# Peptides against a protein of PDB entry 4M9S: the designs that were tried, part 82

Target 1, 135 residues: chain A of PDB entry 4M9S
Amino acid sequence: SRGLVGVECITPYSYKSLAMALQRCVEVLSDEDRSALAFAVVMPPGVDIPVKLWSCVIPVDICSNEEEQLDDEVADRLKRLSKRGALLSGKRMPVLTFKIDHIIHMFLKHVVDAQTIANGISILEQRLLEIGNNN

## One batch from the design tools (peptide; made by RFdiffusion4, then SolubleMPNN)

Design b1_p21_6_s4 (from b1_p21_6, 13 letters changed)
Fold by OpenDDE base, seed 3:
Structure b1_p21_6_s4 (fold): chain B 135 residues (1-135), chain A 21 residues (1-21)
Amino acid sequence: as target 1 above (135 residues)
Amino acid sequence: MDEIVAQANAGLRESLARLRA
């Protein structure tokens, strides 16, 4: 099986054009969706991540006593982002997952505030430990 | 817990460990 090694020829021009296009996409998002996109930077690129794990880092302003409602709200935000071109890729089967592309991830690393990134990583680490202890 | 969630969790923990290294 000849694996097509896709030579990513990143030219400076392609990067600049892509960055401009992505910036336009970000500007038309709601504040909530833009915040969700910002925290996507803490996820490893190219990996299908279940909604349950996304809910560990995506901020939700509505206090709900039901965990299922929180996951549904997160899923809705991620679905909207998925509809905005190449921001996210979603899969419904067998479990609902979302994936961030390498190019989008690199873009977010440059535009998202360093403190936001650091906070997101800390929150994710803490939540992962909690999930591990509850299993 | 779903096996996919467990596998993803393990993968995330490994990725975070590599970033600290």
Scores: peptide ipSAE 0.222, ipTM 0.821, DockQ to the pose 0.033
Fold by OpenDDE base, seed 2:
Formats: C-alpha cells, sequence, structure tokens
Structure b1_p21_6_s4 (fold): chain B 135 residues (1-135), chain A 21 residues (1-21)
C-alpha cells in the first residue's frame, strides 16, 4: 500500500458554531496533518479502522519499500489529529485503530473538495482490492 | 494478513459501495 500525494484542504469556509471551531482547528494544522484529515472523509464514521487501512489513503511520501515505515508515519499523523480538537479517536488495543466521529465526518464532507473525496474513494477502493487479493 | 485488517477491509469495501450509491 502506498500513500497519496498531499492535498491541501484549507478553505475559507464560513460555518456557524461547532463548524467554525473545527475550521480553526484545521487551519492551524501542518500541511501534512491537514492532508491526512482531508482524506479521512472517505472513511466510514464511527468505525475503528486499523492504521494499515488508513495508510491506503493518508498522503505520505514513500521513504522506503517497507510498509511498516509508512504505517508508522501514518500513525503519527493520526495521533496528532486525535490530539487536536478530537478530530479522530484513537484506540490502542487490541490493535492501533483510529475512528472518525460522525460530526467530524459530516463537517469534512462539506469542507473537503469534491475532487479530493472522489479521488480518495477511488484510491481506497483500489488499495483495498489489492490488499484483498494479496491476503 | 491480520484477521482484524481483513475484516475491516471487507467492511470498508461495503461502506464505500454504499457511499458511491
Amino acid sequence: as target 1 above (135 residues)
Amino acid sequence: MDEIVAQANAGLRESLARLRA
């Protein structure tokens, strides 16, 4: 599995109440963390997803042929997101997973550009198929 | 492949299918 090319998701989105707070949280993220959050929109909300599967859509530059390094980098980004405005919820046992809350997911569906969403879905489907064929 | 990953994979494929519909 390989990461995606980073996509910025900073938008001048005017939202009321919680959405405004979330937008501010997004704006202060690093470029790489913001890109990770953008592609989180393709994940089903409320589901604990293993880092291995997150790595299919989180944009990380490949630094080695070892998948473990990719997963570690992805995990670090997701961990940072979980500590910033509770954008994600991490679970360490039995395996490291991350979950996007329905509220956050709904927010992302409105602020992440349609092309990013479409690309993310397509890439995730492709990667999942590849993983399934190689299991 | 880890069983948990396999199960999650299957679930995600279903979710994505619903998302596209």
Scores: peptide ipSAE 0.229, ipTM 0.826, DockQ to the pose 0.032
Fold by OpenDDE base, seed 5:
Structure b1_p21_6_s4 (fold): chain B 135 residues (1-135), chain A 21 residues (1-21)
Amino acid sequence: as target 1 above (135 residues)
Amino acid sequence: MDEIVAQANAGLRESLARLRA
């Protein structure tokens, strides 16, 4: 398992209708799903990203670190997020991908602390290098 | 899948590079 510290999203922009709606949506998520959503902020918005790449930053604390099991667990989390207020957009064909929209991404940039974002980016970069070296 | 991942990887690295700039 690969554990990253999750973030509970609290926004100072609760007076904004959009932020309020999204905040409410985030609050009802499980801790693990909320953590997954938080780290989605490191992904470029509007881009269909394969699950394998999502697995580089989505924390998994239950299953093994085998790629197949990891990807399956990550996919399940992302699927749940896609069903909750359209936080993500999933696409099954030709391969399973998920996309974060600009509006959600913008929200996350405000509610996820800068250090977490920076850490997530670093982790992603490291994992991408590893993937590149293994291919 | 591998080709899609490779392409996405390249694109993602590029995006991250832009974020750092």
Scores: peptide ipSAE 0.217, ipTM 0.819, DockQ to the pose 0.031
Fold by OpenDDE base, seed 1:
Structure b1_p21_6_s4 (fold): chain B 135 residues (1-135), chain A 21 residues (1-21)
Amino acid sequence: as target 1 above (135 residues)
Amino acid sequence: MDEIVAQANAGLRESLARLRA
């Protein structure tokens, strides 16, 4: 299963103004969307990443393991994040992709739980190997 | 942590290249 239990973002960020602004955005998110945002930290900033690859790390607890259903659920969460404070940047063409900016990535890197980051990286590596073997 | 993230990022970039081909 690709589903992971989400962890809330607790902020000890050094930049007070940025931390305060982003913290307000995070606090109004649902638990599911906050979890999705937390796992965005494992993605490289400034890169347009297809939803298929996001689905490797975004936690989905109730969705089926079918790729199409999983991608749709992940896409919905990422879309909500892109609309709330521009936490992500989305592109629909040529393919549906999402990108995390350096500033937000830097924030997440210091506020997301270390174990959550480690788990996300481990799962991403495993899924990338699977994709590589199947393509 | 930075080294681990860098490794994951490298793998992700390779995957992106394959998906776009």
Scores: peptide ipSAE 0.157, ipTM 0.737, DockQ to the pose 0.026

Design b1_p21_7_s1
Fold by OpenDDE base, seed 3:
Structure b1_p21_7_s1 (fold): chain B 135 residues (1-135), chain A 21 residues (1-21)
Amino acid sequence: as target 1 above (135 residues)
Amino acid sequence: SEEIKRVVEALRERLKELRER
């Protein structure tokens, strides 16, 4: 699954037009960027999330096991999403963070595949445990 | 690190909400 379904978004009537616009925006994304966006549904809306924590849920296929390279690749995907329809908002200082808006999050809750949500939850839970043990 | 801890707590709360859904 691509993580996002092409069904009509079940949102309040006031957001129907926005949902359609967002759907079109999602359809033109690459598979990798669309996948990253799908997993953003797990994140709390309106919170500036450091790239390190985004990397816990966004799948990246890289040849290197270096954490720095992982974060860079994740950051690149998130940056692209922030430039396309403002799907995310980035902040560079003091630390590079990205946040999902409440409206975008509400859209994702209705269009993201249930399996993707479940996977995101599971992955994030495991990664947070690991981080907790390392700090 | 302090920032990470704060955000981690927010994520844990979010996960709790998602599990209760």
Scores: peptide ipSAE 0.441, ipTM 0.885, DockQ to the pose 0.032
Fold by OpenDDE base, seed 5:
Structure b1_p21_7_s1 (fold): chain B 135 residues (1-135), chain A 21 residues (1-21)
Amino acid sequence: as target 1 above (135 residues)
Amino acid sequence: SEEIKRVVEALRERLKELRER
């Protein structure tokens, strides 16, 4: 299990319309989806990222250790996030990818805590190293 | 996959930026 737990977001921009809208979107998410969104902060904004690479940082606590099942679970979470307006943008063809927009990324940068960011960086770095060594 | 390779490079660059924050 990829049992990395994300942290909830708190924004100092509570009086701004965009921040309030995003806060409402975040509040209605499940804990799992909210965690996935938090870790999205480590991804480069504006880049279409394959689900396989999203799976490097998105924590999956209750799923099987099989890679295919983990990727499917991550994909489901990302799909749900993409249905929440501008949180993520998904593309199905030619390859299933998801992208975080600059505006959302900027918001996350301010509301995701330092520990979550540090964890995401560490995990992503490790996974990329493993990919590089195996290919 | 060439596409994976390209994105991996983007992620590596992102990691540099994040560590330098």
Scores: peptide ipSAE 0.438, ipTM 0.885, DockQ to the pose 0.032
Fold by OpenDDE base, seed 1:
Structure b1_p21_7_s1 (fold): chain B 135 residues (1-135), chain A 21 residues (1-21)
Amino acid sequence: as target 1 above (135 residues)
Amino acid sequence: SEEIKRVVEALRERLKELRER
């Protein structure tokens, strides 16, 4: 199994209108989609990132050796997140990519626990090493 | 494939930044 075990993020109350709106959006997400959003914090904001690379950090519980199936599940989660406010921005051409903006990234930095961030960094590092060694 | 390589490099730089903080 690739990815991480699902982790919930903390959504504290905020007096800022945008943060309050984001909190409500996060609270109504499924556990799996909320976990995917939490691990998005390790991605650089403002960068269009291919689904293949998102799949390195997004937790997916699929018992399959088919990488394409894993990418499809990740893509579905990211698509759902992109439909919820401005959580993510998706592009289909030329390659299916998703981007987290700076405002959402700042929000995640304050609501995602330090252990989840550390785990996400470690997993991404390992996955990138594996990609580099296999190509 | 070239796009993947470019983004991978960006991610590695981001990870370096995160580790240094």
Scores: peptide ipSAE 0.441, ipTM 0.886, DockQ to the pose 0.031
Fold by OpenDDE base, seed 4:
Structure b1_p21_7_s1 (fold): chain B 135 residues (1-135), chain A 21 residues (1-21)
Amino acid sequence: as target 1 above (135 residues)
Amino acid sequence: SEEIKRVVEALRERLKELRER
């Protein structure tokens, strides 16, 4: 995963301390969780997004082809990210959703490589088309 | 669900914005 490898934090943040703190949080993540966070950059900030829709963009390598298991794995990753300070905000009711903060999103836009962003957009577009055709 | 549909629409709008950059 190219997304957040070797991230040198050059952010327009007026508060360098926040950028440094976020960088530190990202550095201690597992490769899988860091990849999930990288792809979160394509999501609109400040929106509570159901896990099902997160699963459209977050890459998951599981042996099972069952959609439910994919969602569960994605949910676990997002839950871990939500426990890493302010990276994500989870909401359980009425439906399990996760939200990326505007500040985090702005950080990601500057540290996630352009290719990962482009890939995330393309993947999400394809999945949304599929959902639209099934409804 | 209706909630999923609403969020999907929001995502489509977001994607449109990203492509227009």
Scores: peptide ipSAE 0.441, ipTM 0.887, DockQ to the pose 0.030

Design b1_p21_7_s2
Fold by OpenDDE base, seed 2:
Structure b1_p21_7_s2 (fold): chain B 135 residues (1-135), chain A 21 residues (1-21)
Amino acid sequence: as target 1 above (135 residues)
Amino acid sequence: SKEIEEVVRKLRESLRALRER
């Protein structure tokens, strides 16, 4: 298992216009997809991030020890998010990447609970250290 | 890969900024 289990965005949170629409989109997500979206807050907006790096923070409770299978599950979650409005933007070539837009990122910074953000930062930092040590 | 390393660098920078918000 990887990531933080059972973490979700805090809902409902009232915004006007687009932010309100985004909140509604978040509310109808599955718990798993909502958790994935919550942890997207630790990613820099506007950057195409490979699935491998997303998998460092996206919670996956039960998965094979094979990294490929883990990445596939993460990719599926991110793909679903990319189909829900403008939550994420996927790019398939040359490498599968996903990007969070600035406005979505700002939204998440307000609606994701502080502990989730802190945990996400910690988890990602740890995973990045591991990647660095393996290079 | 070099591509991963570059993104990792960006992530580390962004994490510092996020912690300091």
Scores: peptide ipSAE 0.536, ipTM 0.916, DockQ to the pose 0.032; fails the geometry check
Fold by OpenDDE base, seed 5:
Structure b1_p21_7_s2 (fold): chain B 135 residues (1-135), chain A 21 residues (1-21)
Amino acid sequence: as target 1 above (135 residues)
Amino acid sequence: SKEIEEVVRKLRESLRALRER
């Protein structure tokens, strides 16, 4: 298990219409989906990212040790996020990828805790090294 | 996978920039 981190987000832009709308979208998410969204901040905006790489940073509390099942669980979370105010955009062909938009990414940079961002960076960097070493 | 490799490269570059925010 990679653990499930609960994240609370505060924005100084709460009075802006866009920020308010996004805040509302975040508030209705489950804790696990909100956590997944928080860690999406470490992804570059506008890039179609395969689920395998999303799985490197998205926390999964209850999941099989099998990589395929991990990817499926992560994909389900990302799919839910894509259906919630277009927080993410999914592409199914030729391979399943998800992308964070610049506006959403900017929002996350403002509201996600600095420690969470730092942790996400560290985790992703480590996982990417492992992928590189195993290829 | 070439596709994965290319995305990994982009991620590494973006992470460096993000750390320096």
Scores: peptide ipSAE 0.539, ipTM 0.917, DockQ to the pose 0.032
Fold by OpenDDE base, seed 4:
Structure b1_p21_7_s2 (fold): chain B 135 residues (1-135), chain A 21 residues (1-21)
Amino acid sequence: as target 1 above (135 residues)
Amino acid sequence: SKEIEEVVRKLRESLRALRER
């Protein structure tokens, strides 16, 4: 199985004006989109990540087990997050990718609970091994 | 794909760093 059960971000977080703005953005997200954002913390900031790899950690429990449908659902969530301004940056060409900003990543490192981070790392490591074995 | 493989390599490196934080 790909993905994790959705988890919550730890908000409130009050650092500076930027952190407050980010917190407001997070608070208005759906539970599903907020969970997706939480697991973005395991991705390296500033790297264009293909949707296929995002789908390894983004929690999706409502779609079918088909990889194509899973990727589509993940892409939709990431697209919604990208429309929230600085949360994610999407590129459509040459392949559909999403990137987390350094500032957003730093924010997430502070507001995402340690267990979620640990779980996200573990599941991604496992999935990457599986991908490596199949290629 | 070659592109996926390159990103996977980067992810593995970053994950090691993240675990060792």
Scores: peptide ipSAE 0.538, ipTM 0.916, DockQ to the pose 0.032
Fold by OpenDDE base, seed 1:
Structure b1_p21_7_s2 (fold): chain B 135 residues (1-135), chain A 21 residues (1-21)
Amino acid sequence: as target 1 above (135 residues)
Amino acid sequence: SKEIEEVVRKLRESLRALRER
């Protein structure tokens, strides 16, 4: 299986004026979207990441076990994040990708708890091994 | 996919760096 079973792990934090603005954007998110945003911290900033790889860490609980439906659900969450405070940057062509900016990534490193970050890293490493071995 | 393989390589490198921080 792909992804994580996640709980909201973003904590209130505002060190800089920019962080305060970002915090307001985070506060209006749904729990599911905040969870997705939290796990974005394990992605390298400034890199266009295909949805397939986002699906390795974004926590999704869907009724269907079909991979295509999983990717669609993940894509929907990432799209919502891209429309709110430019938390992510989406690109449709040639492949649907999303990118986290350095500023947003630095913000997440401060507001996402260390255990969630550690778990996200471990899960992504495992999923990448599976992709490399099975595909 | 060549593109996926390239991104996967970048992710692995990034994860190692993130874990060491």
Scores: peptide ipSAE 0.536, ipTM 0.916, DockQ to the pose 0.032

Design b1_p21_7_s3
Fold by OpenDDE base, seed 4:
Structure b1_p21_7_s3 (fold): chain B 135 residues (1-135), chain A 21 residues (1-21)
Amino acid sequence: as target 1 above (135 residues)
Amino acid sequence: SEEIKRVVEALRRRLAELRER
């Protein structure tokens, strides 16, 4: 299985109840939103990340190839995740950003499969190189 | 934007840390 699908929640959390609550939150997500959350593990926790940079790691298969539309789709997914409690926190001003907290990030590190993590790292590295070359 | 540049730098640093592990 890839991403968060079918992964049992085995975490080092001292509070088993928190891990169970997070697992339940993940289980009720759509496949697309759950995939987005899985790739969020690549992002540094506690940092307000602009949507443009989230778009570098979150896979979008449905939208057109236009960058603006891709960012909008990613923003919608992140907004939905932010409404699921503590999964993400959004900030609208001055720029729309989303942040993964340390607790959620630690949870994801233990439940997201290694292949997804590796893929996310590779994708982000590639996209950042492209951004650097265009600036 | 300057903010994007700052965050990109932070991400690059994070990636470097992940590769070293």
Scores: peptide ipSAE 0.471, ipTM 0.894, DockQ to the pose 0.030
Fold by OpenDDE base, seed 5:
Structure b1_p21_7_s3 (fold): chain B 135 residues (1-135), chain A 21 residues (1-21)
Amino acid sequence: as target 1 above (135 residues)
Amino acid sequence: SEEIKRVVEALRRRLAELRER
């Protein structure tokens, strides 16, 4: 299992209306969904990313270690995030994908702590190496 | 999957960019 790490987001732009709105959206998220959103900062903005690849970076602690179940849990989290304003954009056809917008990504870059970013990078690198070696 | 391959390549490029920071 991949451990869930609590993430606190602090923005120096809290005086801006957009930042305030986004901050409020983040504050009402569950810890799990907020963590998932934090790790989304590692993803390239504007790219439709399949759930399988999202699952490489989003921590899942409580679910089964089976990949299929992990993907389902990740999909549920991403779906919830997509329903929270413009945090993520989901596409169901032809393949279920999620995309982080440039504006949201820019916000996350300012509020997600450096340690979380570093962890996300390391995790994603490792998972991509594994995928590359197995294919 | 070709789609997965394309996205993986994009992620690798993103990682390279992030490591340069």
Scores: peptide ipSAE 0.470, ipTM 0.893, DockQ to the pose 0.031
Fold by OpenDDE base, seed 3:
Structure b1_p21_7_s3 (fold): chain B 135 residues (1-135), chain A 21 residues (1-21)
Amino acid sequence: as target 1 above (135 residues)
Amino acid sequence: SEEIKRVVEALRRRLAELRER
């Protein structure tokens, strides 16, 4: 059983305590990793999402025009986030995926600003259209 | 690619939910 399964009965106090703990975890992240985590708010919680699709919403400031290098950089950020407790859960097989937990997602909904959410939605919509056209 | 298609559909549904809020 996942340690977080038992939290279906979260009291308001427990929620506040968890939020405080998560805030501290977020505060120690680099700006780049924190930004990546913020954009995770647009992703559906509990879904194993391939890195390719994460790359649709996570901005990467590299001078590389190669898609593979962009995906690798995104993967590295997501891996770092997955090492910070329960922020993300990575899966290597059969393909490299990451998922955001429902509890973490709820936290992000409350702390991520409206502008970031709007940007994430816009970027994801655009990228999905591009993927649809290239397939 | 089949996995990508399934996840893409999930993302589209998620986007629809976010637009309605």
Scores: peptide ipSAE 0.467, ipTM 0.891, DockQ to the pose 0.034
Fold by OpenDDE base, seed 2:
Structure b1_p21_7_s3 (fold): chain B 135 residues (1-135), chain A 21 residues (1-21)
Amino acid sequence: as target 1 above (135 residues)
Amino acid sequence: SEEIKRVVEALRRRLAELRER
């Protein structure tokens, strides 16, 4: 298992127009997908990020520790997010990547709890160190 | 992967920015 289990977006705030629509989209997500979206807040907006790197921060606790299975699960979650209110933008070629839009990213900064953000940063830092050591 | 390396660098830069706040 990887990531932080049970983390969810906290959506107590009311927004107007687009922000309100995004809030509604988040509220109807499954706990797993909402958690994935929460951790997307640590990613730089506007960057096409390979699934492998998304898997560094997206929590997966139900799959085996095989990277392929974990990446597939992460990809599925990200795909669902991309189909819900355009929360993410997916690109299949040449490599499967997902991108968080600046507007969505700003929204997440307001609705994701501070502890989740802090945890996401720490997790990503740790994973990037591990990747660096393997290079 | 060179692409992975490039994105990793971007992530590291982003993390640095986040830690500065």
Scores: peptide ipSAE 0.470, ipTM 0.892, DockQ to the pose 0.031

Design b1_p21_7_s4
Fold by OpenDDE base, seed 1:
Structure b1_p21_7_s4 (fold): chain B 135 residues (1-135), chain A 21 residues (1-21)
Amino acid sequence: as target 1 above (135 residues)
Amino acid sequence: SSEIAAVAEALRRRLAELRAR
C-alpha cells in the first residue's frame, strides 16, 4: 500500500487555552511532520493502529521506493510526533502501533481543513479495501 | 499479516458507518 505522495497540509492553529500549547508544539514541527499530524485526524482516536495502516494516509515524498522503506519513513515521523508530549502514543510490543488521543483528535478537527479531512477519509477507505482484497 | 488485515477491516467498517449517518 502506498501513502499520499507529495501531499502537504498546512493547518491554521487558531485556538486558545490547551490549544495554544498544542499550537506552539505544532509550530516547531517540520512541514512534513505537521502534514503527518494533520492526516492523523482521519484515524479514530483511542485506537492502537499498526504503522502499515498509518502509511495509507501519512504523506511521503516520492523518494521512497519500496513498501518497507515507506513504512520505515512513516514510523520515523510517528515516532517524532510521539515524542512531542500527547500528540501520539506509541507501543512497540507486541506490534508497533500508534494511537491518537481524543483531546488531540478534537484539536485537529478544529484546525484541519474539512475538505482535507474528507479527502483523507476517502483515501483511507480505498486503501483499506485494497489491503482487504489482496488477502 | 492477519492482524493487520483484521484491524484494517474494522477500520473500514467504522468509516462506512460514519458515512452512513
Scores: peptide ipSAE 0.357, ipTM 0.850, DockQ to the pose 0.030
Fold by OpenDDE base, seed 5:
Structure b1_p21_7_s4 (fold): chain B 135 residues (1-135), chain A 21 residues (1-21)
Amino acid sequence: as target 1 above (135 residues)
Amino acid sequence: SSEIAAVAEALRRRLAELRAR
C-alpha cells in the first residue's frame, strides 16, 4: 500500500457554526494529521475501514517500503484523529478499523479541492486493484 | 480471501459504481 501527498484543509465556510467548529479542530492538528484528515474524504462515510486500506490514501513519510511500518504509522495518525471528537471513530476488535462520519465527510467535501478528491479516488481504485490481485 | 481483501473489493466496486453514475 502507498499513501498520497497530503494537503491542508482550509474552509470557505466561516459563517456556519458546524464549519467553524470543525475548522477549529483542524487548525490545531499537525500538518501530517491534517493531511491524513483531508484524504479521509476519499473513503465512503459510515464504513469501518481496515488500516491497510486507509494506508492506500493517507500520506506518510517513512524510510521503508515495508507495509507493516506504513500501516503502523497510518494507524497512529488515524488514532490521533479519533481523539479529536467526531473526526474519526476507531474500533480495535476484531481488527483495527476507522470510520469517517457523514457530517465530517460532508465538511471535507466542501473543504478539500475537487481535483485532489478525484485524484485520490483514482489512486485508491488503483491500489485496491493491486491489493486484490496480490491476494 | 482475507477480510481485508473482501473489504477492498467491496470498496473498489462501490467507487466504480460512483464513477459510472
Scores: peptide ipSAE 0.358, ipTM 0.848, DockQ to the pose 0.029
Fold by OpenDDE base, seed 3:
Structure b1_p21_7_s4 (fold): chain B 135 residues (1-135), chain A 21 residues (1-21)
Amino acid sequence: as target 1 above (135 residues)
Amino acid sequence: SSEIAAVAEALRRRLAELRAR
C-alpha cells in the first residue's frame, strides 16, 4: 500500500465551501476564459508551464496562422485567469509561464467533463511529441 | 527551444505514467 502521504493542507475552509466559491468564480468568466480554464486541468499541478506548451491545449481562434499570435492570445487568456485569485499563477521571468495550483486542479477534475479531459490529454500528448520531433 | 523541448518531454512522460496508473 503506497501511502500517498498527502500533505494535508490544513485550511480553515471545508472542501465544499471552497468548491462553491470556485464555482461562483467560474460562472462569471466569459465562455472563452472558462474553456481555457477547463483545459488547464490536463496540466500537472504545481508546475510552471511555458505559454508555448499551454498553446498546445487551449483552444483559440486566431485571424492569422502565425504561431506567435497564437501564443499571445493564449497568454492573454491565461493572464485574465491569473487575475481571478488562485485560478492560475503567472511568472514573467525568466520566461512567461503559468501554473495551476493543486487545489484548483482537484476542483477542475471534479467539474470538467471526463471526455474533455481525455481529449485534452490526447491532444497534449500528440503536440508534445510533435514539438520533440521538430526540434 | 531546447528548454521547451526538455519540459515537453518531461510532461509527456508524466502523462504516460498517469495513464498507466
Scores: peptide ipSAE 0.351, ipTM 0.847, DockQ to the pose 0.033
Fold by OpenDDE base, seed 4:
Structure b1_p21_7_s4 (fold): chain B 135 residues (1-135), chain A 21 residues (1-21)
Amino acid sequence: as target 1 above (135 residues)
Amino acid sequence: SSEIAAVAEALRRRLAELRAR
């Protein structure tokens, strides 16, 4: 499986204006969607990233080891996030991609645990190498 | 796919740059 084991993350961040609005959006998410959002911080902001690559860091607990099912579940989570105050921006063509905005990324960078971020980056780097070697 | 591999490599390079900051 290319996905991370499910990790729950809570955002305790309280700030005025935009940060407060974002925090409210985060608070209404399911635990799974909130975890997906937390791990979105490992992605560089402003880059359209294919779902397959998101699947390398979004924690999904799927019984099936089928990559297609993993990608579909990840896509569903990312789609839900994109509907929540545009936490992500999705594109369907030419390939299904999602992008985290700089503002959202800055917010997450402050509310997600630093060790979680570091671990997520390391895992992503490892899995990207695996993809490169297998293609 | 080769296309995904190319994007993956570009992403890997970007991540390395972010870590260096």
Scores: peptide ipSAE 0.347, ipTM 0.845, DockQ to the pose 0.031

